Peptides against a protein of PDB entry 1LOE. Designs and how they scored, part 18

Target 1, 181 residues: chain A of PDB entry 1LOE
Amino acid sequence: TETTSFSITKFGPDQQNLIFQGDGYTTKERLTLTKAVRNTVGRALYSSPIHIWDSKTGNVANFVTSFTFVIDAPNSYNVADGFTFFIAPVDTKPQTGGGYLGVFNSKDYDKTSQTVAVEFDTFYNTAWDPSNGDRHIGIDVNSIKSINTKSWKLQNGKEANVVIAFNAATNVLTVSLTYPN
Target 2, 181 residues: chain A of PDB entry 1LOE as posed
Amino acid sequence: TETTSFSITKFGPDQQNLIFQGDGYTTKERLTLTKAVRNTVGRALYSSPIHIWDSKTGNVANFVTSFTFVIDAPNSYNVADGFTFFIAPVDTKPQTGGGYLGVFNSKDYDKTSQTVAVEFDTFYNTAWDPSNGDRHIGIDVNSIKSINTKSWALQNGKEANVVIAFNAATNVLTVSLTYPN

## One batch from the design tools (peptide; made by RFdiffusion4, then SolubleMPNN)

Design b2_p19_7_s3
Fold by OpenDDE base, seed 5:
Structure b2_p19_7_s3 (fold): chain B 181 residues (1-181), chain A 19 residues (1-19)
Amino acid sequence: as target 1 above (181 residues)
Amino acid sequence: GYKRIGFSATSNNSEIRLV
């Protein structure tokens, strides 16, 4: 079984291993997905596709990835809409904005999406988000409606260290988020 | 068998970035 481990530590203005979509861009060694303006969608893909499964053996790859993100809002109370890590078809394009996080188009399960996402959702959408209204981490499979969620307290403007791991043998996806300070 | 990994963010008021 193949295992892929990677981390993102540097972003240059001429980053060649990224495909930028929407408002996403690199500057000052940062990958900026959105600016603090209304109705923006920004994405960035690793240009090299990942081998998820072997067509001959059916084996699914393990992976571990780590990254650090920042949500920088005017205040900690009104923050929209969220951030996602996702795995999608190689020709993926930005999807619906706002509460769909640029990754999905429906709250209904849509197998044609072929997309899995880990969302860091800062805005409560009554139609699909957990009823407690908490900001949350969610696992999304072919739908913006998460199959599992956990409450998450945003620290506005602070760096969040994330680790996402998938164990193919157990079919378990784990997500951890830490604010080091 | 192949997919792309990426990041996505949507916003009405926030700068969202990776560092």
Scores: peptide ipSAE 0.769, ipTM 0.971, DockQ to the pose 0.874
Fold by OpenDDE base, seed 2:
Structure b2_p19_7_s3 (fold): chain B 181 residues (1-181), chain A 19 residues (1-19)
Amino acid sequence: as target 1 above (181 residues)
Amino acid sequence: GYKRIGFSATSNNSEIRLV
């Protein structure tokens, strides 16, 4: 099984390995997906597609990625909408509706979307989010309604270090988030 | 098959960035 490992730690104006979508852009060695304005969506894709599964055998590749993100809200109580790491078809485009995090367009499972996301969701959407209302990390497979969630305490304005790993042999997706002290 | 890996964010009030 092939393993793809990558990390993104530096961004610049000559970022040739990224495709920017929506309001996404790079500046000051940062990838800014959204500005603090209403109704904004921003995305950035690796320009090179990844061969994550063999169509003949069905074998899925391993992958590991790490990155650091910041959600910087006006206050810690009213934060919308969220951030995602995702894997989608090569022609993927931004989706509308804040609660869909720019990735999905329905809470109904749709295998044809062929999209998986790890969401870092800061806003409670009654129709699909965990009923406890907690901010959460979720694993989304072909739907904005997560197949698994875990409560997460946002530290507003702080850098969150994330590691996402998929082990094809065990079919386990691991997500870790830490705020360094 | 081939996929693209990426980041996405939506907001009504927050700056969301990778560093």
Scores: peptide ipSAE 0.765, ipTM 0.971, DockQ to the pose 0.873
Fold by OpenDDE base, seed 1:
Structure b2_p19_7_s3 (fold): chain B 181 residues (1-181), chain A 19 residues (1-19)
Amino acid sequence: as target 1 above (181 residues)
Amino acid sequence: GYKRIGFSATSNNSEIRLV
């Protein structure tokens, strides 16, 4: 069973292992996906593809990754739209902005998307988000409508440490988020 | 098959970054 492990700890102007899309860029050891302006979409891909499934053997790879992200809004009341970690086809391009987080185009399940995402969603979209209106972490499979969600208390401007792991044997995706004090 | 891993963010008022 193949396992892919990676973490992101440092960024720089010569970031050869990343493909930048939309408004994404690096500076001051940061990967900035969006600026604090209206209607922005920013993405960054690892340049090296990963082999997640072997069609001949049927084997599916495990993976684990860790990173730290910050959402820095002018206030904690109105925060839009969100952040995602995603796995997509190698030729993936930015998708619909706003509530679709630049990753999906529909709330309807679309197998042709071939995209899985972990969303950190700060804005309530009544058409597909959990009815309680909470900011949330979601698992998205070929749709912006999450197959599972958990309420998440955003700490505006604070660093969130994330670990995401996929166990191929159990088909379980695990997300851990902590705000260190 | 092969896939790429990445990050995506959308915003109307927020700076979203990895550090």
Scores: peptide ipSAE 0.773, ipTM 0.971, DockQ to the pose 0.888
Fold by OpenDDE base, seed 4:
Structure b2_p19_7_s3 (fold): chain B 181 residues (1-181), chain A 19 residues (1-19)
Amino acid sequence: as target 1 above (181 residues)
Amino acid sequence: GYKRIGFSATSNNSEIRLV
């Protein structure tokens, strides 16, 4: 089984391996997806596609990804809307903004989306988010309505270290988030 | 098949970035 592993450690102005979409852009040592303004959507794709599965053998690839993100809000109690890591068709474009996180268009399962996302959701949308209203990490498959969620305590302005791994043999997607500081 | 990996964020008040 193939394994794709990569770690995201630094960004710069000459980031030629990224496709920028919406408001996404790079500056020295950072990839900024959104600015602190209303109705902003920003995305960045790795320009090189990844081989998810082999059509001849049916084998699904493993992958491991690590990165660090920051949500920098004016305050800790009013934060919208969220951040995602996602895997999508090669020609993917920004989708619906706001609570759809620029990745999905519906709370209904849509297999044509062919998109899987790990969401770090800071804003409660009553139509699809967990009823407890907690900020949460979610696994999204072809829908903004997560198939699984876990409450998450946002540390505003702090660096969150994330590791996302998929084990094809067990069909388990693992997400870990830590605030080292 | 082939896919692309990416990051996405939406906001009304927050700067969201990777470092």
Scores: peptide ipSAE 0.766, ipTM 0.970, DockQ to the pose 0.874

Design b2_p19_7_s4
Fold by OpenDDE base, seed 4:
Structure b2_p19_7_s4 (fold): chain B 181 residues (1-181), chain A 19 residues (1-19)
Amino acid sequence: as target 1 above (181 residues)
Amino acid sequence: GYKRIGFSATSNNSEISLL
């Protein structure tokens, strides 16, 4: 089983390995997906596609990735909408904004989406989010309605270190988030 | 098959970025 592993540690203005979509752009030090204004959608794709499964053998690849993200809002009690790491078709384009995080278009399972996402959701949408109203990490498969969630305490303006790993043998996706500072 | 990995964010009031 093949493993694709990569760590995201630095961004720059000459970021040749990214495809920018919506409001996404790079500065000298970071990849900025959204600004603190209304109705923004920003995405960035790694330009090189990944081979996640082999149609001939049926083998599914493992992957491990790590990155650091920051959500910086003027008010910690009023934060919308969220951030995602996702895997999608190679020709993927920004999807519905707002609570759909620019990745999905429905709360109903849609196999044609062919998209898996790990969401870091800061805004409670009554129609699909966990009823406790907590900010949460979610695993989304072809729907904005997560198949699994865990409450998450946002530290506004702080760097969150994330590790996401998929083990094909066990079919388990793991997400780790820490605030080291 | 082949896929692309990416990041996405939406906002009404937050600057979301990666470092």
Scores: peptide ipSAE 0.761, ipTM 0.970, DockQ to the pose 0.871
Fold by OpenDDE base, seed 1:
Structure b2_p19_7_s4 (fold): chain B 181 residues (1-181), chain A 19 residues (1-19)
Amino acid sequence: as target 1 above (181 residues)
Amino acid sequence: GYKRIGFSATSNNSEISLL
């Protein structure tokens, strides 16, 4: 079984392995997806596609990735909307903004989306988010309505270290998030 | 098949970035 592993450690203005979409850009060793303005959507894709499954054998690839992200809001009480890591068709473009996180267009399952995402959701959308209203990590398959969620305590302005791993043999996606001191 | 991996963020009031 094929395994793809990669880590995101540094960004720069000469970043050549990324496709920037929406408001996404790089500067000063940082990839900024959104600025602190209203109704903004920013995305960045790795320019090289990944071989996710073999059509002949049916084998699905494992993958492991790690990265560090920051959400910096004026205050911790009012924060919208969220951040995602996603896997989508090679020609993917920004989708619906706001609560759809620029990745999906519906809370209904739509297999034509062919998109899987790990969301770090800071804003409660009554129509699809967990009823407890907590900020949460979610696994999204072809829908903004997560198939599984876990409450997550945002540390505003702090670096969050993330590891995401997929085991094809068990069909299990694992997400780890830590805040170093 | 082939896919692309990426990051996406939406906001009304916050700067969201990767380091």
Scores: peptide ipSAE 0.767, ipTM 0.970, DockQ to the pose 0.883
Fold by OpenDDE base, seed 2:
Structure b2_p19_7_s4 (fold): chain B 181 residues (1-181), chain A 19 residues (1-19)
Amino acid sequence: as target 1 above (181 residues)
Amino acid sequence: GYKRIGFSATSNNSEISLL
């Protein structure tokens, strides 16, 4: 089974391996998706498409990715809306903003989306988020309504280290998040 | 099939970035 690994350790102004969308850009060795302004959407794609599954055999590739992200809000009590890692069609463009995280357009399952996301959701949307109101990590398959979630305690302004791995043999997607400091 | 991997964020008040 094919294994694809993604590792980004440094960002710069001449980041040719990324496609920037919406408000996304690089500066100061950082990929900035959103600024602290209202109604903003920012995305960045790896420029090289990946062969996620074999159309002839149906075999799905393993993948692993690691990255570090920061959410920096004015205060810890009001943080909107969230951050995602996603896998989408090669021609993907920014989708609905706000609670849809720029990745989806509906809480209803839509197979035509062909999009899977791991969300790091900081804002409670009553229509689809877990009823406990916790900030959470979610796995989203063709819908902003997660198929699985776990509570996540945001540390505002701190670096979160994330590892996302998919094992095709077991069909297990693993997400880990740590705040080392 | 082929896909692209990416990051996305939305906000009304937060700066969201990767290092």
Scores: peptide ipSAE 0.756, ipTM 0.969, DockQ to the pose 0.890
Fold by OpenDDE base, seed 5:
Structure b2_p19_7_s4 (fold): chain B 181 residues (1-181), chain A 19 residues (1-19)
Amino acid sequence: as target 1 above (181 residues)
Amino acid sequence: GYKRIGFSATSNNSEISLL
């Protein structure tokens, strides 16, 4: 079984391994997906496709990735809408904004989406989010309605370190988030 | 098959970025 391991480090204006979509752009220090304005969608794709399964053997690849993100809102009580790490078809384009996080178009399962996402959701959407209303981390498979969620305490303006790993043998996706300070 | 990985964010009031 193939294993792909990568860490996401500093971004720059000469970034050649990214495809920018929507409002996404890089500065000397970071990749900015959204500005603090209304109704914005920003995405960035790694330009090189990944081989997730072998058509001959049926083997599925393992992967592990790490990155650091920041959500900087005017205050800690009113924050919309969220951030995702996702895996999608190679020709993927921005999808519905707002609560759909630019990745999905429906709360109904849609196999044609062929998209898996880890969401870091800061805004409660009554129609599909956990009923407790907590900000949460979610695993999304072909739908914005997560198959599993965990409550998450946003620290506004602080760096969150994330590790995402997939074990093909067990078919388990793990997500960890820590605030170092 | 092949897929692309990426990041997506939506906002009405927040700057969302990666470092």
Scores: peptide ipSAE 0.766, ipTM 0.971, DockQ to the pose 0.865

## One batch from the design tools (peptide; made by RFdiffusion4, then SolubleMPNN)

Design b2_p20_2_s1 (from b2_p20_2, 10 letters changed)
Fold by OpenDDE base, seed 3:
Formats: C-alpha cells, structure tokens, sequence
Structure b2_p20_2_s1 (fold): chain B 181 residues (1-181), chain A 20 residues (1-20)
C-alpha cells in the first residue's frame, strides 16, 4: 500500500505549509500551540491535504510521522489539558472545551467527524478518561473517549520524541514516546 | 475525502512542537 510521510525539522515564522488556527503560531523555529497564559485552543494543520483512502481501489494508505514536543506547565501539579496529533477533513475547525483538546466535542462516537487523533492527555476528565487518573496516550476515533490508552509519565518542560505509524495491512496504529534524558 | 494532519492543544500549559 501507499505510504505517506511527513517531516518538518524546523518551523519558520512564515511557515508556508501550515495553517494556523486559534492561538497556534511559530516562534524561534518552534510551533507553539498554546501558551500558559491563554487557557484556550491552538492548532496547526499541514496545508497540503492527504489521501488516506484510494478513491479507485478503496485501499488505505500507510503513514509514518515523527515529532518532538514539549509541555511546559507553570505548575507541574496542575497540567491541563494536553494535545493531539490528529487527522481530520480539510475543513476541520477548532473545537471548544478544554478536555476535548480542540479536536472533538463529544464522548459519543460520531462517524460524521471523520477524525482520528493520538492524544497526549495530561488532565483527568472523569467522564471519559481511564479511571486510574494517569496521564496517558490515547487513540481517539471520532470521539474524545479513547478506544485504547497507555499510561504516560510527563516530564514537565522536557522534550519527548514521538513516532506514529499506521500499517494499513494490519490496521494497527503504533505510537512510541521516549524522553532522551 | 481529502484529509489534513494537524496538532491541537488546549489548557493552562505551553505546548510546543519542536520538530517533526
């Protein structure tokens, strides 16, 4: 099957291949989705659309991406809400409600959203998050309520390396997260 | 249909994507 790969090693102030939404912006070669003083939503989309489904054959494409992120919380004991890596229709818009991470708007499955996300969730929402209260990585399909989660230990202010891969043949989405230090 | 890949964050913390 086809493989889609994305790589952006640095972010410029006028990043032409990104669409910024909400408070998302670039500065000093970094993409800043949210600032601690804002308490709002920030997003950035690749401007070029992708074709995950082949219109002729119906085949689903593979994709692989990697990125490095930092969550910098002023208070390490009160960290909200996290962020997502997501795939959505080209006309996707920021959503309200912090716990929805700017992507979803319900814990109910809604196929019309056509949105898949990998969440890096730092805040426990009793209505849909795993009952153990752990910060976690989740796979979200058309709902903020993850179909699968794994506990994740946040290192505040530290860079984390992520690899996300989808194997269309096995229908398996793989997420890895490591802190190099 | 056509899809886009993106990042999205909310909350009280600064979230930065350093590299992809």
Amino acid sequence: as target 1 above (181 residues)
Amino acid sequence: GNMRIGFSATGNSEVRIVSV
Scores: peptide ipSAE 0.741, ipTM 0.963, DockQ to the pose 0.829
Fold by OpenDDE base, seed 2:
Structure b2_p20_2_s1 (fold): chain B 181 residues (1-181), chain A 20 residues (1-20)
Amino acid sequence: as target 1 above (181 residues)
Amino acid sequence: GNMRIGFSATGNSEVRIVSV
């Protein structure tokens, strides 16, 4: 089984390896997806296409990625909507509707979307989010409605370290999140 | 098919992915 690893080591003004969509941009070695304004979508894609799963059989390659993120909300009691790490067809475009995190457009399972996301969801959407209302990490397969979630306590303005790993042999996706400070 | 990896965010907060 193929193994693909990704590491985000540097962001700068000459980001030939990134495709920016919506309000996404880089500055000061940071990828900024959104600013603290309402009704915005920001995305960034690695420009080089990859082959991590077979569209016909669904067979998936191994992958590992790690990154650090910051969510900086002007109001800690009203933090919307979160973000995703996602994998989608090369022609993927930003989607509207804040709760869909710019990736999906329905809670209905749509196999044809061929989109998988790890969501870091800070806002409760009644129609699809866990009923406990907790901020959460979710695994989204062809739908914004996660197939699995775990609660996560946001530390506003602080860096969180994330590791995402998929083992194709065991079909286990591992997501870890830690606040080192 | 050909796939791309990316990040996406929406809403009222600043979301940054930090170089490591």
Scores: peptide ipSAE 0.728, ipTM 0.953, DockQ to the pose 0.728
Fold by OpenDDE base, seed 4:
Structure b2_p20_2_s1 (fold): chain B 181 residues (1-181), chain A 20 residues (1-20)
Amino acid sequence: as target 1 above (181 residues)
Amino acid sequence: GNMRIGFSATGNSEVRIVSV
């Protein structure tokens, strides 16, 4: 089974291996997806396409990726909407904003989306989010309504380390998040 | 099929990816 791994240790002003969409951009060695402004979508894609799954055979490749993120909200008690790590068709474009995180357009399962996302959701949307209202990590398959979620405590302005790994042999997607500082 | 991996954010907060 094929394994895909990604690593970018430093972002530069001329980051040629990224496709920026919406408000996404690089500055000061960071990838900035959004600023503290409502009703915006910011995205960045790895420019090189990857083969994740075979539509004919159903085979899925292994993959592992890690990243460090910061969510910096001007008001810790009013944080929206979150962000995703996602995999989508090569021609993917920004989708619905707000609670759809710029990745999906519906809470209903839509196979034509062909999009899988790990969401780091900071805002409770009553129509699809877990009823406990907690900020959460979710696994989204062709829908903003997660197939699985886990409560997550945001540390505003702090760096979080994330590892996302998929093992095709076991069919297990693992998401780990740590605040080391 | 051939896919792209990326990040996407929305809302009222600054979201930064500092390393991958």
Scores: peptide ipSAE 0.740, ipTM 0.962, DockQ to the pose 0.829; fails the geometry check
Fold by OpenDDE base, seed 1:
Structure b2_p20_2_s1 (fold): chain B 181 residues (1-181), chain A 20 residues (1-20)
Amino acid sequence: as target 1 above (181 residues)
Amino acid sequence: GNMRIGFSATGNSEVRIVSV
């Protein structure tokens, strides 16, 4: 079974292994997806595709990845809409903004999307988000409506360390998030 | 099939990836 790992220590202005979409850009060794302005979508893709299925053996790939992200809201009482880690077809383009996080277009399951995402959702959308209204981490499969969620307490402006792992044998995706003290 | 991994963000806040 193939295992995929990703690591980028430093971002530069000429980052060749990333495809920038929307308002995404690099500066000061950081990848900035969005600025603190309304109605924007920013994305960045690893330029190299991954092979999640081995045509010779039928094996599905495992993967483990880690990253550190920051959500920096000018007003901590009004934070929208969120951040997403996703896997999509190689020709993927920015999708619907706002509560769809630039990754999906519907709350209805659509297998043609072929998109799996881990959302870090800061804004409550009554049509699909958990009814408790909490900010949350969600696992999304072909829909913005998560198949599973967990409440998450945003620390505005602080670095969050994330680990995402997929176990192909069990078909289980795990997500961990920590704020170092 | 072949897939790509990516990051996305929307909304009214600055969202940054510091490291991966």
Scores: peptide ipSAE 0.734, ipTM 0.958, DockQ to the pose 0.851

Design b2_p20_2_s2 (from b2_p20_2, 7 letters changed)
Fold by OpenDDE base, seed 2:
Formats: C-alpha cells, sequence, structure tokens
Structure b2_p20_2_s2 (fold): chain B 181 residues (1-181), chain A 20 residues (1-20)
C-alpha cells in the first residue's frame, strides 16, 4: 500500500514543502494565514500531492492529520471569518473570501469544486450557517454550507489541538478539537 | 486521483498554524 506521512513541528522561513497562497507566510516558526486586517485570504498547501483515490481499484485512502492552530482576534466578540483544513484539486487556488473562507464559491452543492473542508467557523452567515448562530466546526463537501456541524467555543488566542481522521471502510470522518490549557 | 491538502483562513483575526 502507498503511504504518505510528514510532520512539521516548526515552520521555517523557507519551508520548501509548503505552497503559500494569498497572504499566507511563515514567521516566528508559525504558519500565518491571516493577520488582524479585513478582507484577506491566506492559504498554504502541502506541496506533495496526496493519492486519495485509486481509479483502477476504486480504493479510497484512509488518513489522519493532526495540527495546532490559534485564532487571535482583536475583539473577542467580533471574530471573522474562520479557519479551514481542506482537501482540493492539486491546482487549487484561493477562492471566495469572507464567509466562504477562501475555499468555496457557493452555498449550493457544486460537484465541480471537488473540495472537502473541515471548517472552524467563527462568524455567523445567515444564508448558510446553523441558525443558532454558534461558532462551529463543520464538514463541507463542495459547498460552504456544511453537511454536519457542531458548536464550538472559541478560546481567543489559545492553541487548539485538532485531529482529523477518515476511515474509508466506514466512510466516517472524525474531528476532535481540544484546548489543553 | 490526487489532491492537495492545506489550510485557509479569512477575516479580521490573526490565524496561525503552530504545528502539523
Amino acid sequence: as target 1 above (181 residues)
Amino acid sequence: GYKRIGFSATGNSRVDVVSW
């Protein structure tokens, strides 16, 4: 079986295994996607393409990824727009900003997107977000409108540990988020 | 098929990935 694995414990100034897009860059050993300025998109891709589906066998890959992220908003009560981990076509480029998180362009299902994202959504968009208005974790398949969501309490400025696992045999995607402190 | 994986953020806050 084919396996791809990697670990980045510190993000260097010349991180060769990342493709930076929009305002994404590395500084102080972190990957910075956005700064505290409005109307920006920042992205970074792992440079090596991932073989997630075998056309000959029909097999879909299992995967597990873990990461730590921080959202640090100047105003804890006005936090926009969010953060995503996503899987997209190899030639993916930044998409619509704001509530579309730089990953999608529509709230309607669009199979041509070929994109799956786990969103950590801090801003309520009436047109597609859960009606309770809670900040939430969502699973997005070819649309910014999540197929499943769970309320999430942001701890502003704190490190969140995330594990995302996909089991191909069961077709189950699992997301966990923990604030260790 | 092949895909790329990555991160994206938008908005008015500083968003960092600390480790991966």
Scores: peptide ipSAE 0.840, ipTM 0.981, DockQ to the pose 0.962
Fold by OpenDDE base, seed 1:
Formats: sequence, C-alpha cells, structure tokens
Structure b2_p20_2_s2 (fold): chain B 181 residues (1-181), chain A 20 residues (1-20)
Amino acid sequence: as target 1 above (181 residues)
Amino acid sequence: GYKRIGFSATGNSRVDVVSW
C-alpha cells in the first residue's frame, strides 16, 4: 500500500513544502492565512499531491491529519468568516471569499468543484448555515452548505487542536476539536 | 486520483495555523 505522511511543527520563512495562495504567508514560525482585515482570502496547500483514490482498484485511501489553529478576532462579537481544512483538485485556486471561505462558489451542489472541506465557521450566513446561528464545524462536499454540522464554541485567541480522520471502509469522516486547559 | 490538501481562511480576524 502507498503511504504519505508529513509533519510541520514550525513554519519557516521559506517553507518549501507549502504552496501559498492569496494572502497566506509564514511569519514568527506560524502559517498566517488572514490578518485582522476584512475581505481577504489566505490559503496554503501542501505541495505534494495526495493519492486519494486508485483508479485501477477503486480503493479509497484512509486519511488522518492533525493541526493546531488560532482565530484571534479584534472584536469577539463580530468574528468573520472562518477557517477550513480542505481537499481539492491539484490545481485548485482561491475561490469566493467571505462566507464561502475561499473554497467554494455556491451553496448548490456542484460536482465540478471536486472539493471536500471541514469548516470552522464563525459567521452566520442565513442562506446556508444552521438556523440556530451558532458557530459551528461543518463537513462540506462540493458546496458551502454543509452536509452535517455541530455547534462549536470559539475561544478567541486560543489554540485549538484538531484531528480529522476518514475511514474508507465505513465512509465516515470524523472531526474532533479541543482547547487545552 | 490525486488531490491537494490545505487550509483557507477569510474575514476580519487573524487566523494562524500553529502546527500541522
């Protein structure tokens, strides 16, 4: 079986295994996707493509990734728009900003997107977000409108530890988020 | 097929990835 793995504990100024897009860059050993300015998109891709599906056998790969992120909002009562981990075509480019999180362009299912995202959504968009208005974690398949969501309590300025795992045998994607105390 | 994985953020806040 084929296996791909990597680890980045500190992000360097010349991080060769990342492709930076939009306003994404590294500074102070962190990957900064956005600064505290509105109407921007920042992205970064792992440079090596990942073999997700084998066309000869039809097998789908299992996948596990873990990361730590921070959202630091100047105004804790107005936090927009969110953060995503995503899987997209190898030539993916930044998509629509704002509530589309730089990953999608529509709330309608679009198979041509070929994109799956786990969103950490801090801003309520009435057109597609859960009606309770909670900040939430969502699983997005070819649409910004999540196929499943769960409420998430943002701790502003704190490090969140995330684990995302996909089990190909069960076709189940799991997401865990914890704030260390 | 092959895909790329990564991160994206938008909006009015500072968003950092600390480790991966």
Scores: peptide ipSAE 0.841, ipTM 0.981, DockQ to the pose 0.959
Fold by OpenDDE base, seed 5:
Structure b2_p20_2_s2 (fold): chain B 181 residues (1-181), chain A 20 residues (1-20)
Amino acid sequence: as target 1 above (181 residues)
Amino acid sequence: GYKRIGFSATGNSRVDVVSW
């Protein structure tokens, strides 16, 4: 079987293997999606499409991705709206901002979205988020309303290490987040 | 059979991806 892999340890000023959308850009060797300003959406896509399934056999690919991200909020008590890793159609464009995280447009299941996201949600939206109001990690399938969530304690300004793995044979998506320091 | 993967963020905070 064919395997695709990549690694970006430093994000350069002309990072040609990324497609920048909205306010996303690179600076100081980081990929900056948003700054501390209102009403922004920032996205970045890996430029090469990923072969998710084989049309001849129907086999779905396994994948593992790891990344490190930082949320740095001016006010630790008012952090909006969140961060996502997502898988979407190749021609995907920024979607609704705010609580929809620039990835979805509805809390209702919309198969035409063809989008799966792992959200790191810092802001409680009454209409769809878990009722306990906790910041959380969520798995979103064609909707901003997660099919599963887990409470997550944001460490403001600290690097979070994330691993997301999908096992096609078991249809299990695993998400882990750690703050090493 | 093909998709793109990526990151998105919204809101009032600085969000950086440090490595991938």
Scores: peptide ipSAE 0.841, ipTM 0.981, DockQ to the pose 0.940
Fold by OpenDDE base, seed 3:
Structure b2_p20_2_s2 (fold): chain B 181 residues (1-181), chain A 20 residues (1-20)
Amino acid sequence: as target 1 above (181 residues)
Amino acid sequence: GYKRIGFSATGNSRVDVVSW
């Protein structure tokens, strides 16, 4: 079967296998999506398209990705808006509105977006976020309103290790996040 | 059948991806 794999241990100044969008860029061996500046959007896409499903067979691919990210907020009590890993159409473009995390544009289910995201949401948006107000991990399918969420305690300025796995046979998406130190 | 994967962030904080 077809397999696509890659690894980026450190991000170079001209990381050619990334498509940078918005304010996203690389510096000091990191991929910086946003600086500590209000109302900004930064994204980066892996340049090669991923074969998610086979139109001839109908088979959906298994998927595993792991990454490490850091949110470093100048004020740990005011952290907006969050971070996402997402899967979107090849021509996906950054979206406006901070609460939409640069990925979606509505809390209403929109099949045409064809986008799935795992959100690491640091800011409570009354209109769609879990009512407990907790920072959370969410699974978003064609909407910023998550189909499932779990509370997540941000460790400001610390590296979070994430593993996201999709099992096509069971249709189960698994997300794990750990702070190793 | 084909999609792109990636990262996105918004807001008032520095958000870095350290490795992938």
Scores: peptide ipSAE 0.840, ipTM 0.981, DockQ to the pose 0.945

